# Designs tried in a protein design run: peptides against a protein of PDB entry 5ZKO. Part 26

Target 1, 44 residues: chain A of PDB entry 5ZKO
Amino acid sequence: SASNPRKFSEKIALQKQRQAEETAAFEEVMMDIGSTRLQAQKLR

## One batch from the design tools (peptide; aimed at target 1 T36, target 1 (a further copy) V29 Q39)

Design b2_p23_8_s4 (made by RFdiffusion4, then SolubleMPNN; from b2_p23_8, 7 letters changed)
Fold by OpenDDE base, seed 2:
Structure b2_p23_8_s4 (fold): chain B 44 residues (1-44), chain C 44 residues (1-44), chain A 23 residues (1-23)
Amino acid sequence: as target 1 above (44 residues)
Amino acid sequence: as target 1 above (44 residues)
Amino acid sequence: RAEELKELLRELVEAEMIQEALR
């Protein structure tokens, strides 16, 4: 069926949302690693 | 709480999965656009 | 990723233009 440009726009919007969620999850992991590293340094 | 390295590994694995899903979604949109473009060219 | 998204947007606009030309 003819891919409706409106459907493409919706797919792009959903993709932006997925990217934002992925970025947030990545940042959370990096913060946890950073916090753990800081704690380890303080215990030395 | 001490971020368990095992938990980090799991989070990284989940992040890789999310990245793969995002890539697949991009490819799907690109295929749809490509198909639409090809159809439009044939109708000319 | 940002560049990939920009490319998708460009392709979308091009597809829309083609569809409009076929009306």
Scores: peptide ipSAE 0.105, ipTM 0.609, DockQ to the pose 0.049
OpenDDE base, seeds 1, 3, 4, 5: peptide ipSAE 0.093, 0.097, 0.103, 0.094; ipTM 0.608, 0.611, 0.609, 0.615; seeds 3, 4 fail the geometry check

## One batch from the design tools (peptide; aimed at target 1 Q15)

Design b2_p24_1 (made by RFdiffusion4)
Pose (drawn by RFdiffusion4):
Structure b2_p24_1 (pose): chain A 43 residues (1-43), chain B 44 residues (1-44), chain P 24 residues (1-24)
Amino acid sequence: ASNPRKFSEKIALQKQRQAEETAAFEEVMMDIGSTRLQAQKLR
Amino acid sequence: as target 1 above (44 residues)
Amino acid sequence: EELLAEEVAALEELLAEEVAALEE
């Protein structure tokens, strides 16, 4: 499972992990401005 | 073909070089991250 | 936004190289 044999299974796993990370990465970058506004509120 | 060499040896050395650079900068931002968490005590 | 687009494009290029290496 974690280390498949077929090349098709390996490609599917790499694409799955990539999609998860991009979904999570585009969430952290999505609302950075909300955090950047907190500093102006604090200063 | 400069960033994309032909020989596999040149490709492996290139990945090793980039990996050393990426890890070197990563070991810097995460290193002094404690000094930033101490600055947070000043606010509260 | 520009940095996010560059980093997502680089991840897509790395995945395309890994898929091309498995196909070879």

Design b2_p24_1_s1 (made by RFdiffusion4, then SolubleMPNN; from b2_p24_1, 16 letters changed; failed a check: too like the target's own chain)
Amino acid sequence: SAALEEAIARQKQELAEKIAELLA

Design b2_p24_1_s2 (made by RFdiffusion4, then SolubleMPNN; from b2_p24_1, 15 letters changed; failed a check: too like the target's own chain)
Amino acid sequence: RKLLEEVIARQKQEQAEEEKELLE

Design b2_p24_1_s3 (made by RFdiffusion4, then SolubleMPNN; from b2_p24_1, 16 letters changed; failed a check: too like the target's own chain)
Amino acid sequence: SALQQELIARQKQELAEKIAELKA

Design b2_p24_1_s4 (made by RFdiffusion4, then SolubleMPNN; from b2_p24_1, 17 letters changed; failed a check: too like the target's own chain)
Amino acid sequence: SAALERLIARQKQELAEEIEELLK

Design b2_p24_2_s1 (made by RFdiffusion4, then SolubleMPNN; failed a check: too like the target's own chain; its pose is not in this set)
Amino acid sequence: SRSEEIALLKQKQEEAERRRREEE

Design b2_p24_2_s2 (made by RFdiffusion4, then SolubleMPNN; failed a check: too like the target's own chain; its pose is not in this set)
Amino acid sequence: SASEEIALLKQQQEEAEKRKELEE

Design b2_p24_2_s3 (made by RFdiffusion4, then SolubleMPNN; failed a check: too like the target's own chain; its pose is not in this set)
Amino acid sequence: SASEEIALLKQKQKEEEERRRREE

Design b2_p24_2_s4 (made by RFdiffusion4, then SolubleMPNN; failed a check: too like the target's own chain; its pose is not in this set)
Amino acid sequence: SLSEEIALLKQKQKEAEEKKREEE

Design b2_p24_3_s1 (made by RFdiffusion4, then SolubleMPNN; its pose is not in this set)
Fold by OpenDDE base, seed 3:
Structure b2_p24_3_s1 (fold): chain B 44 residues (1-44), chain C 44 residues (1-44), chain A 24 residues (1-24)
Amino acid sequence: as target 1 above (44 residues)
Amino acid sequence: as target 1 above (44 residues)
Amino acid sequence: SIEKLEQEIAELEKELEKAKEEKE
């Protein structure tokens, strides 16, 4: 639907924020994996 | 915390899914903008 | 105006494309 440019900008901003949050969550998971691997290596 | 590799794989899979969903939402916004732009051009 | 709307849309599209490129 034809939407107001302001509505688009708001949607874009929200989407960028969500993408950043998802990236941060992904990085956290990767850090946890890395930490777990390191711990496992130390316990061997 | 030391988590089970299965838990990590699940977290990664979930995160990939979320990223894909966010990408789809982004593409939808872009499509709406493009459609609106095309409509605006037709009205000129 | 329609012209103003088109300009605003073009700017938003550019911003979206930039955001896409930064992620990929």
Scores: peptide ipSAE 0.065, ipTM 0.617, DockQ to the pose 0.045
OpenDDE base, seeds 1, 2, 4, 5: peptide ipSAE 0.062, 0.054, 0.058, 0.060; ipTM 0.611, 0.609, 0.613, 0.613

Design b2_p24_3_s2 (made by RFdiffusion4, then SolubleMPNN; its pose is not in this set)
Fold by OpenDDE base, seed 5:
Structure b2_p24_3_s2 (fold): chain B 44 residues (1-44), chain C 44 residues (1-44), chain A 24 residues (1-24)
Amino acid sequence: as target 1 above (44 residues)
Amino acid sequence: as target 1 above (44 residues)
Amino acid sequence: SIEKLQQEIAELEKELEKAKEEEE
């Protein structure tokens, strides 16, 4: 078959890595927001 | 407020940029798969 | 969104499986 399944699998692996990096960056932002909210509550 | 909303907005903007780059990479992979299928059909 | 990216990966995995079946 003219399909290159191995090359597609490599591209999928790269896409999964990008997803993991995006998730980590999102979690960092959400943690910063959560920490800021907790600090604001403690100061009240 | 101890919150830096400007810094949070910058982090969110960076996250949206990453999402756009990942979407573009996905579209490239899907186009490669589609092109491969079209080539296989033409060779049959 | 992360959910969209997850759906896109699932579609790619499905397309990869079809390509393997066609090789086989």
Scores: peptide ipSAE 0.158, ipTM 0.598, DockQ to the pose 0.232
OpenDDE base, seeds 1, 2, 3, 4: peptide ipSAE 0.148, 0.122, 0.124, 0.152; ipTM 0.579, 0.542, 0.547, 0.588; seed 1 fails the geometry check

Design b2_p24_3_s3 (made by RFdiffusion4, then SolubleMPNN; its pose is not in this set)
Fold by OpenDDE base, seed 5:
Structure b2_p24_3_s3 (fold): chain B 44 residues (1-44), chain C 44 residues (1-44), chain A 24 residues (1-24)
Amino acid sequence: as target 1 above (44 residues)
Amino acid sequence: as target 1 above (44 residues)
Amino acid sequence: SIEELQQKIAELEKKLEEAKKKEE
């Protein structure tokens, strides 16, 4: 069955959106880990 | 007043115990950061 | 304090779990 190009493009757009949301969440966590690590170093 | 050597040694022992407890808690935090970081990497 | 750091780590773990749930 010929995959409808319009449905394919929509699926790719949805996948890119999901990936962007995951990346943003990851970056937030990494920043918070960095801050927490700095605080832990000050405690030592 | 001559600091009683027995009291001084007891104070040093107490200080070392406190430092060991703080170190153990720090190590736990560092392990949790490591685990969280690994999870964040898997999410990427 | 170390206790505050432990609480922050728990919060971060929760955020990661929520992010995984949105991916599924």
Scores: peptide ipSAE 0.056, ipTM 0.423, DockQ to the pose 0.025
OpenDDE base, seeds 1, 2, 3, 4: peptide ipSAE 0.052, 0.047, 0.047, 0.055; ipTM 0.415, 0.403, 0.403, 0.423; seed 2 fails the geometry check

Design b2_p24_3_s4 (made by RFdiffusion4, then SolubleMPNN; its pose is not in this set)
Fold by OpenDDE base, seed 2:
Structure b2_p24_3_s4 (fold): chain B 44 residues (1-44), chain C 44 residues (1-44), chain A 24 residues (1-24)
Amino acid sequence: as target 1 above (44 residues)
Amino acid sequence: as target 1 above (44 residues)
Amino acid sequence: SIAKLQEEIAELEEELKKAKEEEE
């Protein structure tokens, strides 16, 4: 493969996007769990 | 949202799958850049 | 883990920097 740093930069940018999506999905799950935990505490 | 621990476990499992897929994508990119560097070194 | 992905991105960025320096 011809050394194409531009193609690598594009791949890195895509991977950073994937990381951001993973982080957002993790935060969503944690928020759901947190909300459920809070509801359970209110019922005690 | 009804506390459905099963749904949370499913979301966590899906998140772990996403993490594995993203890790595999990183490894692919690293292999590509590594192979390109190795080729460049052989041409020097 | 997200922390591992962050580390891998940093490594890729360093490797990309080296590849650009070798192209110049």
Scores: peptide ipSAE 0.107, ipTM 0.543, DockQ to the pose 0.222
OpenDDE base, seeds 1, 3, 4, 5: peptide ipSAE 0.093, 0.100, 0.095, 0.104; ipTM 0.533, 0.521, 0.528, 0.540

Design b2_p24_4 (made by RFdiffusion4)
Pose (drawn by RFdiffusion4):
Structure b2_p24_4 (pose): chain A 43 residues (1-43), chain B 44 residues (1-44), chain P 24 residues (1-24)
Amino acid sequence: ASNPRKFSEKIALQKQRQAEETAAFEEVMMDIGSTRLQAQKLR
Amino acid sequence: as target 1 above (44 residues)
Amino acid sequence: EEREELEELREEERLEELEEREEE
């Protein structure tokens, strides 16, 4: 499972992990401005 | 073909070089991250 | 060690070529 044999299974796993990370990466970058505004509120 | 060499040896050395650079900068931002969490105490 | 790194690179290139064929 974590280390498949077929190349097709390996590609599917790499694409799955890539999609998860990009979904999580595009969430952290999505609302950075909300955090950047917190500093203006604090200063 | 400069960033994309032909020989596999050149490709492996290139990935090793980049990995050393990426890890070196990563070990810097995460290193002095404690000094930033101490600055947070000043606010509260 | 050098042989393992070469086998890993060849496996990565084969997976890239299979992806390119699926896209065609």

Design b2_p24_4_s1 (made by RFdiffusion4, then SolubleMPNN; from b2_p24_4, 13 letters changed)
Fold by OpenDDE base, seed 5:
Structure b2_p24_4_s1 (fold): chain B 44 residues (1-44), chain C 44 residues (1-44), chain A 24 residues (1-24)
Amino acid sequence: as target 1 above (44 residues)
Amino acid sequence: as target 1 above (44 residues)
Amino acid sequence: KKREERAKLAEQKRLKQLEAEEEA
């Protein structure tokens, strides 16, 4: 069965997309922590 | 609302776990590609 | 924006390299 390189390239692309989305979600969590800390400093 | 540091630490831990799982899934895809290439070389 | 654009560009380059290795 010919290794369909197109199917592997597609699997790699989808996996890289998921890794980028997980990185973006991590950055969002870190921004939320930073904003909450800044708000807590303004209320003191 | 008191920034609950325990809730932020939990969100960070869960996000780091997801990133590690996505990395493991990428390594599995790369191993499958490598094994398929090796099999194609043996059939030649 | 600049990190996402770099990630997308790197991915597009990687896809093109995989397509070029398929033609080879």
Scores: peptide ipSAE 0.236, ipTM 0.667, DockQ to the pose 0.038
OpenDDE base, seeds 1, 2, 3, 4: peptide ipSAE 0.231, 0.222, 0.231, 0.195; ipTM 0.665, 0.660, 0.667, 0.656; seed 4 fails the geometry check

Design b2_p24_4_s2 (made by RFdiffusion4, then SolubleMPNN; from b2_p24_4, 15 letters changed)
Fold by OpenDDE base, seed 4:
Structure b2_p24_4_s2 (fold): chain B 44 residues (1-44), chain C 44 residues (1-44), chain A 24 residues (1-24)
Amino acid sequence: as target 1 above (44 residues)
Amino acid sequence: as target 1 above (44 residues)
Amino acid sequence: KKRKERAELAEQKRLKQMEAAEAA
């Protein structure tokens, strides 16, 4: 069934939100890794 | 706490998987939209 | 009513997208 164009817009908006949230979560993980590596280097 | 390098690798792998899954879901939505638009054009 | 509620929900999802993009 041809989903209403509004429903497509809602799906797109939701998917874009999820992609942005997953990107932010990835960046947070990378920041934590970077911080940990820097701390480990300072302890040497 | 310095999370075990193995745990960082697992976190990175999991986040990459999630990003890929969200991308695939977005592509599916776009495919459905494209198909619907093409069908609507054929009905004109 | 349902149409308005759906529009508001779509707007909220866009706002969350912007917030997530800013947090990234």
Scores: peptide ipSAE 0.240, ipTM 0.692, DockQ to the pose 0.033
OpenDDE base, seeds 1, 2, 3, 5: peptide ipSAE 0.244, 0.238, 0.216, 0.231; ipTM 0.693, 0.686, 0.681, 0.681; seeds 1, 5 fail the geometry check

Design b2_p24_4_s3 (made by RFdiffusion4, then SolubleMPNN; from b2_p24_4, 17 letters changed)
Fold by OpenDDE base, seed 2:
Structure b2_p24_4_s3 (fold): chain B 44 residues (1-44), chain C 44 residues (1-44), chain A 24 residues (1-24)
Amino acid sequence: as target 1 above (44 residues)
Amino acid sequence: as target 1 above (44 residues)
Amino acid sequence: KKREERAKLAEQKKLKQMEAELAK
């Protein structure tokens, strides 16, 4: 079945959304690491 | 609360899995586009 | 394709950075 170009656009949009969510999750972890390091530095 | 490095590793693993799933979804869309183009070329 | 390849490369670099930060 010839997939409709509209459905391709929807799938691309969904993929871009997922990439943004993954980026946010990565940034969250990096912030947690940064916070942990800052706390460890204060305890030394 | 100092996030445990093990939890960071789990988050990384989950992110890698999501990336693989997104890649698969993109490849599926590209295959569908390719198939559609091939079908259109056969009809001409 | 080229945009998606760039996006994948950027994401792989982010993952490597995260792994490197976990190793510290």
Scores: peptide ipSAE 0.183, ipTM 0.670, DockQ to the pose 0.157
OpenDDE base, seeds 1, 3, 4, 5: peptide ipSAE 0.202, 0.149, 0.129, 0.216; ipTM 0.680, 0.646, 0.639, 0.698; seeds 1, 4, 5 fail the geometry check

Design b2_p24_4_s4 (made by RFdiffusion4, then SolubleMPNN; from b2_p24_4, 16 letters changed)
Fold by OpenDDE base, seed 2:
Structure b2_p24_4_s4 (fold): chain B 44 residues (1-44), chain C 44 residues (1-44), chain A 24 residues (1-24)
Amino acid sequence: as target 1 above (44 residues)
Amino acid sequence: as target 1 above (44 residues)
Amino acid sequence: KKKEERAKLAEQKKLKQLEAEEKK
């Protein structure tokens, strides 16, 4: 069946959302690491 | 609790893996769209 | 009803994508 262009646009939108969520999760992990490092430096 | 540096490296590795999996899934969606478009063009 | 629910879900996904692009 000719995959409807609307179904492709929906798949692209869903994948872009997932990529943005994964980027935000990565930034959160990096912020947690940065905060922990700053706290450890302040206690030295 | 001082989050063990090994746990941070593990979290970073897991997030990098997820980003790579999401990139691969996006490329697969784009290949499916490209293949469908090429088939539709060949039938015109 | 199922066609309308699918249309609403597709619109919500598009909106969430736009919000995620604007946050960058």
Scores: peptide ipSAE 0.205, ipTM 0.665, DockQ to the pose 0.024
OpenDDE base, seeds 1, 3, 4, 5: peptide ipSAE 0.163, 0.165, 0.187, 0.170; ipTM 0.650, 0.651, 0.660, 0.638; seed 4 fails the geometry check

Design b2_p24_5_s1 (made by RFdiffusion4, then SolubleMPNN; its pose is not in this set)
Fold by OpenDDE base, seed 1:
Structure b2_p24_5_s1 (fold): chain B 44 residues (1-44), chain C 44 residues (1-44), chain A 24 residues (1-24)
Amino acid sequence: as target 1 above (44 residues)
Amino acid sequence: as target 1 above (44 residues)
Amino acid sequence: SAAAKEEAERRKLAEQQEQQAAAA
């Protein structure tokens, strides 16, 4: 059916978005770690 | 606090696991697309 | 095709959201 390609493309697009959101969440965690390390260094 | 590094490492590990799961889900979608294309070719 | 245009717009929207998420 002509609708199948659209459904797959939409699913792929949503999956790519989710992967980007997961990457952003990882970067946020790393930023928090970096900030914590910087604070620890300032206190020494 | 000495517990902060452990909490961060755990959070990173969980995030990496989630990213791997999302990658696997994407690969599954691509496999389904490939299978559908193969079936369509067999019917022609 | 109207269907192809709709698909392209959905993809474009998702790509824009992806870019925003990656920039955050």
Scores: peptide ipSAE 0.212, ipTM 0.680, DockQ to the pose 0.028
OpenDDE base, seeds 2, 3, 4, 5: peptide ipSAE 0.202, 0.194, 0.211, 0.212; ipTM 0.672, 0.668, 0.683, 0.677; seed 4 fails the geometry check

Design b2_p24_5_s2 (made by RFdiffusion4, then SolubleMPNN; its pose is not in this set)
Fold by OpenDDE base, seed 4:
Structure b2_p24_5_s2 (fold): chain B 44 residues (1-44), chain C 44 residues (1-44), chain A 24 residues (1-24)
Amino acid sequence: as target 1 above (44 residues)
Amino acid sequence: as target 1 above (44 residues)
Amino acid sequence: AAAEREEEERRKLAEQQEAEAAQA
């Protein structure tokens, strides 16, 4: 019986970690795009 | 030159899709937990 | 260099999607 709450908490924690990783990946993408745009502006 | 903006837009769109998929996965986890909790309450 | 970075970023994005699918 008591295993379920711990498993649920773990499942939520893992999902929150995945969401944080996706956010970090998005930020990396945006930084890459931002850097490329800045470089393109410097070349004009 | 103009290929970069389209590629950036595609990259952002794909990342937004992933974030939406992660949100859906989180909702599924929460529904599973909610259903289990509701079942446990029905058995008490 | 920009095209190579773009391809690398596509590869990273695909790898991240594969990792997500493997965790599901």
Scores: peptide ipSAE 0.210, ipTM 0.678, DockQ to the pose 0.051
OpenDDE base, seeds 1, 2, 3, 5: peptide ipSAE 0.198, 0.210, 0.194, 0.202; ipTM 0.675, 0.676, 0.666, 0.673; seeds 1, 2 fail the geometry check

Design b2_p24_5_s3 (made by RFdiffusion4, then SolubleMPNN; failed a check: too like the target's own chain; its pose is not in this set)
Amino acid sequence: AAAARRKEEKEKYAKQQEEEAAKA

Design b2_p24_5_s4 (made by RFdiffusion4, then SolubleMPNN; its pose is not in this set)
Fold by OpenDDE base, seed 2:
Structure b2_p24_5_s4 (fold): chain B 44 residues (1-44), chain C 44 residues (1-44), chain A 24 residues (1-24)
Amino acid sequence: as target 1 above (44 residues)
Amino acid sequence: as target 1 above (44 residues)
Amino acid sequence: AAAARAAAERAKLAAQQAEQAAAA
């Protein structure tokens, strides 16, 4: 869609924020999996 | 916390999908900016 | 001009939030 040039910087920044949030969410998932695996190993 | 190991692969897959969708959305924004700039240049 | 300044401030805030999220 025809984006206003004055809002491009805002759109880019917001999109970078989303990417960073998704990365953080992925890291959280992986940490939770890792923790679960570690706990399972300790209890064997 | 991900208490069920059987869902780990699913959680990872869903998160990777989200990351890909956010990347695609970013590329769309950048393409729109690029197109707008190109149009502005052609009309000068 | 006011709208452009407001957009710039929002962009700055979003960039700061992105940096914080990327440091996780």
Scores: peptide ipSAE 0.189, ipTM 0.676, DockQ to the pose 0.022
OpenDDE base, seeds 1, 3, 4, 5: peptide ipSAE 0.185, 0.181, 0.189, 0.165; ipTM 0.671, 0.664, 0.666, 0.660; seeds 4, 5 fail the geometry check

Design b2_p24_6_s1 (made by RFdiffusion4, then SolubleMPNN; its pose is not in this set)
Fold by OpenDDE base, seed 1:
Structure b2_p24_6_s1 (fold): chain B 44 residues (1-44), chain C 44 residues (1-44), chain A 24 residues (1-24)
Amino acid sequence: as target 1 above (44 residues)
Amino acid sequence: as target 1 above (44 residues)
Amino acid sequence: KEEAELQQQQEEQKKAEEERRKAE
């Protein structure tokens, strides 16, 4: 399939978006871990 | 919830796995683009 | 047509990088 160059750009953009979403999800996980640790310290 | 340190480690490991899978998917997309371009050059 | 496709790729990459930077 001579995949249209526009279809390649669309695939690249979609993949870059997914990478950003995965980065944001990782940062959320790390923040939740940090918050939980801070709460545990306040309860000691 | 004193979320078990093991559960945090598991979440981090899962997120690292997803990041690696997304990187591999990106490399596949780039390879397919490169292969399609090379095929188009051979047909000229 | 090829130059317009290259510009669109660059703009889309720039948009993806900006979106990534806003998520941090």
Scores: peptide ipSAE 0.207, ipTM 0.663, DockQ to the pose 0.031
OpenDDE base, seeds 2, 3, 4, 5: peptide ipSAE 0.187, 0.204, 0.184, 0.180; ipTM 0.649, 0.665, 0.643, 0.648; seed 4 fails the geometry check

Design b2_p24_6_s2 (made by RFdiffusion4, then SolubleMPNN; failed a check: too like the target's own chain; its pose is not in this set)
Amino acid sequence: KSEAEAQQQQQRQAAEEARRRAEE

Design b2_p24_6_s3 (made by RFdiffusion4, then SolubleMPNN; its pose is not in this set)
Fold by OpenDDE base, seed 4:
Formats: C-alpha cells, sequence, structure tokens
Structure b2_p24_6_s3 (fold): chain B 44 residues (1-44), chain C 44 residues (1-44), chain A 24 residues (1-24)
C-alpha cells in the first residue's frame, strides 16, 4: 500500500473527527443520565 | 422523557460499544500508519 | 458506579488517542 503522507494526514484527521463525535455522544449520554437522576431526586 | 433505569443501562451499554468501536478503528489506523512507516524505513 | 467506570474509560481512551496521535 503506497502510504503517501497525505493518506496518513487524512486518516489522522478522520480519526480526530471520530474521536470528537464519540466524545459528543458520550457527553449527550451523560447529560441524559444526569438530568434524569436530578429530576428523580427533585421528585422525592 | 420517562428515564427508566433500564434506558440508562442501555445507553451506557451502547456507549461502551461505541468506545470499543472507536478503539478498534483507531488501532487499525495506527497499525496502517505504523506498518507503512516501517516499510518505508526498511526501503532506506 | 457504572457511570463512573464509563467516565474513566472515556478519559483513558481520549488520553491514549491524543498521545498516540502526537507521536506520529
Amino acid sequence: as target 1 above (44 residues)
Amino acid sequence: as target 1 above (44 residues)
Amino acid sequence: REEAILQQQQQEQQAKTQRELEEL
């Protein structure tokens, strides 16, 4: 596989994007869990 | 959103899966880059 | 507890990815 530096830069950029998307999804999950926990606590 | 504990467990499980998928994709990228770097070094 | 484990795994994954990408 003729590994051009450009292909690596693209792979690195795509990996950074994937990490950012995963982080955003994680934060959304944690927000949902936290918000619901707080709501349940307020109703007690 | 009636946040049942079951929904949270499911969200956590899905997020763990996403983390594992990201890790696998990252390791593949790093393997490709590393393998090609090594190949380029061997040809010098 | 499971949420705390998930948070820890997220932090470890991010730190690993960042380190490995900086070494390229």
Scores: peptide ipSAE 0.449, ipTM 0.806, DockQ to the pose 0.043
OpenDDE base, seeds 1, 2, 3, 5: peptide ipSAE 0.447, 0.446, 0.443, 0.445; ipTM 0.804, 0.804, 0.803, 0.804

Design b2_p24_6_s4 (made by RFdiffusion4, then SolubleMPNN; failed a check: too like the target's own chain; its pose is not in this set)
Amino acid sequence: KSRAAAQQQRQKQQAEAARKAAEE

Design b2_p24_7_s1 (made by RFdiffusion4, then SolubleMPNN; its pose is not in this set)
Fold by OpenDDE base, seed 5:
Formats: C-alpha cells, structure tokens, sequence
Structure b2_p24_7_s1 (fold): chain B 44 residues (1-44), chain C 44 residues (1-44), chain A 24 residues (1-24)
C-alpha cells in the first residue's frame, strides 16, 4: 500500500527511540563497570 | 563482588551486538521506505 | 518476511511508549 508519509516518519521516530534506549542501556553497563572498578581500587 | 574482567568484556560485547542488530533493523526500515517510494514513483 | 516482523516490533514499541507515557 502507498504508505502515508506520516507513517514513514513515525516508523523512523520509533526506531530512533529504540536506538536511544539501547544507548542508555550501554551507558548504564559502562557506568556499572566504572563504579565497580573504582570500588575495587578504593579497597586496595 | 569484584566482577571478573572477562564478565565486563562479555557485557560490553553483548550490548554492542544488540546495538548492531538495532542498526540493521533501522537500515531495513529505511530500505523498505525507499523501495516503497520508488514503486509509487514508477506507478505514477 | 523479515520486514513484516519489523513492522510488528515497531507496533509493539509504540504500545510500550504509550504505556510509559501513561505511567508518567
């Protein structure tokens, strides 16, 4: 079907949101690793 | 717990994989939109 | 088709976004 341009923009927006959520999850993992490293350094 | 460096690298690798999968899904959506636009232009 | 599965995943994501906004 001739997909309405509005529906194309919506699909792009939803996919960008998912990518942002995955990026946030990555940042959380990296922060957890960083915090664990700092704690390990303080205990040495 | 002192998380083993191997487990940190594994978490990062898994997250990078998820990001790559989301990127591939985005590219597919963009290709579908592009193909639909070309088809609509050919039918005009 | 893989494209059809992606369309369904996007619809599910729209639903999750709406549910998140309703909780805010």
Amino acid sequence: as target 1 above (44 residues)
Amino acid sequence: as target 1 above (44 residues)
Amino acid sequence: SEIAELKQKLEQQEKREREEKEKE
Scores: peptide ipSAE 0.131, ipTM 0.593, DockQ to the pose 0.020
OpenDDE base, seeds 1, 2, 3, 4: peptide ipSAE 0.120, 0.106, 0.122, 0.125; ipTM 0.574, 0.616, 0.558, 0.582; seed 1 fails the geometry check

Design b2_p24_7_s2 (made by RFdiffusion4, then SolubleMPNN; its pose is not in this set)
Fold by OpenDDE base, seed 1:
Structure b2_p24_7_s2 (fold): chain B 44 residues (1-44), chain C 44 residues (1-44), chain A 24 residues (1-24)
Amino acid sequence: as target 1 above (44 residues)
Amino acid sequence: as target 1 above (44 residues)
Amino acid sequence: DEIALLKQKLKQQEEKRREEELKK
């Protein structure tokens, strides 16, 4: 069947969204680690 | 509490795994789109 | 921490924008 450019664009957009969500989750993890390290340094 | 480097490393490793899974899913989407485009070109 | 927070907020805004674009 004919390429559905709209559906392809939607698939790409959804995947970019998932990647952005995973990146945001990674940044949250890194911030949590950074905060914990900073707290540990202040307690020394 | 003291930084738990093992727990931090585990959080980073789990997040890297999630990012790799999202990358693989993106590659699958791109391959599907590429295959569909190639099929559409062959039918022209 | 501030830079990480700013990056996270940016990514969340980008996500929200993509969701809004798909709803149109």
Scores: peptide ipSAE 0.179, ipTM 0.631, DockQ to the pose 0.024
OpenDDE base, seeds 2, 3, 4, 5: peptide ipSAE 0.158, 0.151, 0.160, 0.146; ipTM 0.619, 0.604, 0.614, 0.604; seed 5 fails the geometry check

Design b2_p24_7_s3 (made by RFdiffusion4, then SolubleMPNN; its pose is not in this set)
Fold by OpenDDE base, seed 1:
Structure b2_p24_7_s3 (fold): chain B 44 residues (1-44), chain C 44 residues (1-44), chain A 24 residues (1-24)
Amino acid sequence: as target 1 above (44 residues)
Amino acid sequence: as target 1 above (44 residues)
Amino acid sequence: NEIAELKQKLEQQQKEEEEKEKEE
């Protein structure tokens, strides 16, 4: 079939994985910024 | 200040840009799959 | 939504920091 459902499902799954990895990287950046600000407030 | 707000805003902006790029890549994959499915339906 | 909660916490910390800078 011109549509290989296995290949389509695989492409979707791989892209969802990348989106989840980028979300996790965003959360890490936000936590680092939050922690840095909290530390700066404790030193003032 | 230990917190450089400009640097934090820059880190957030860069990460939001990456998330938008990953979203666009997901949409492209979904459009390609959709187009392929539509073409396959037209040939049946 | 964890990202929305993180953004809200960060915005609150920014407001508290700006308020402290006004008291100096």
Scores: peptide ipSAE 0.108, ipTM 0.564, DockQ to the pose 0.026
OpenDDE base, seeds 2, 3, 4, 5: peptide ipSAE 0.102, 0.106, 0.102, 0.097; ipTM 0.554, 0.558, 0.560, 0.563

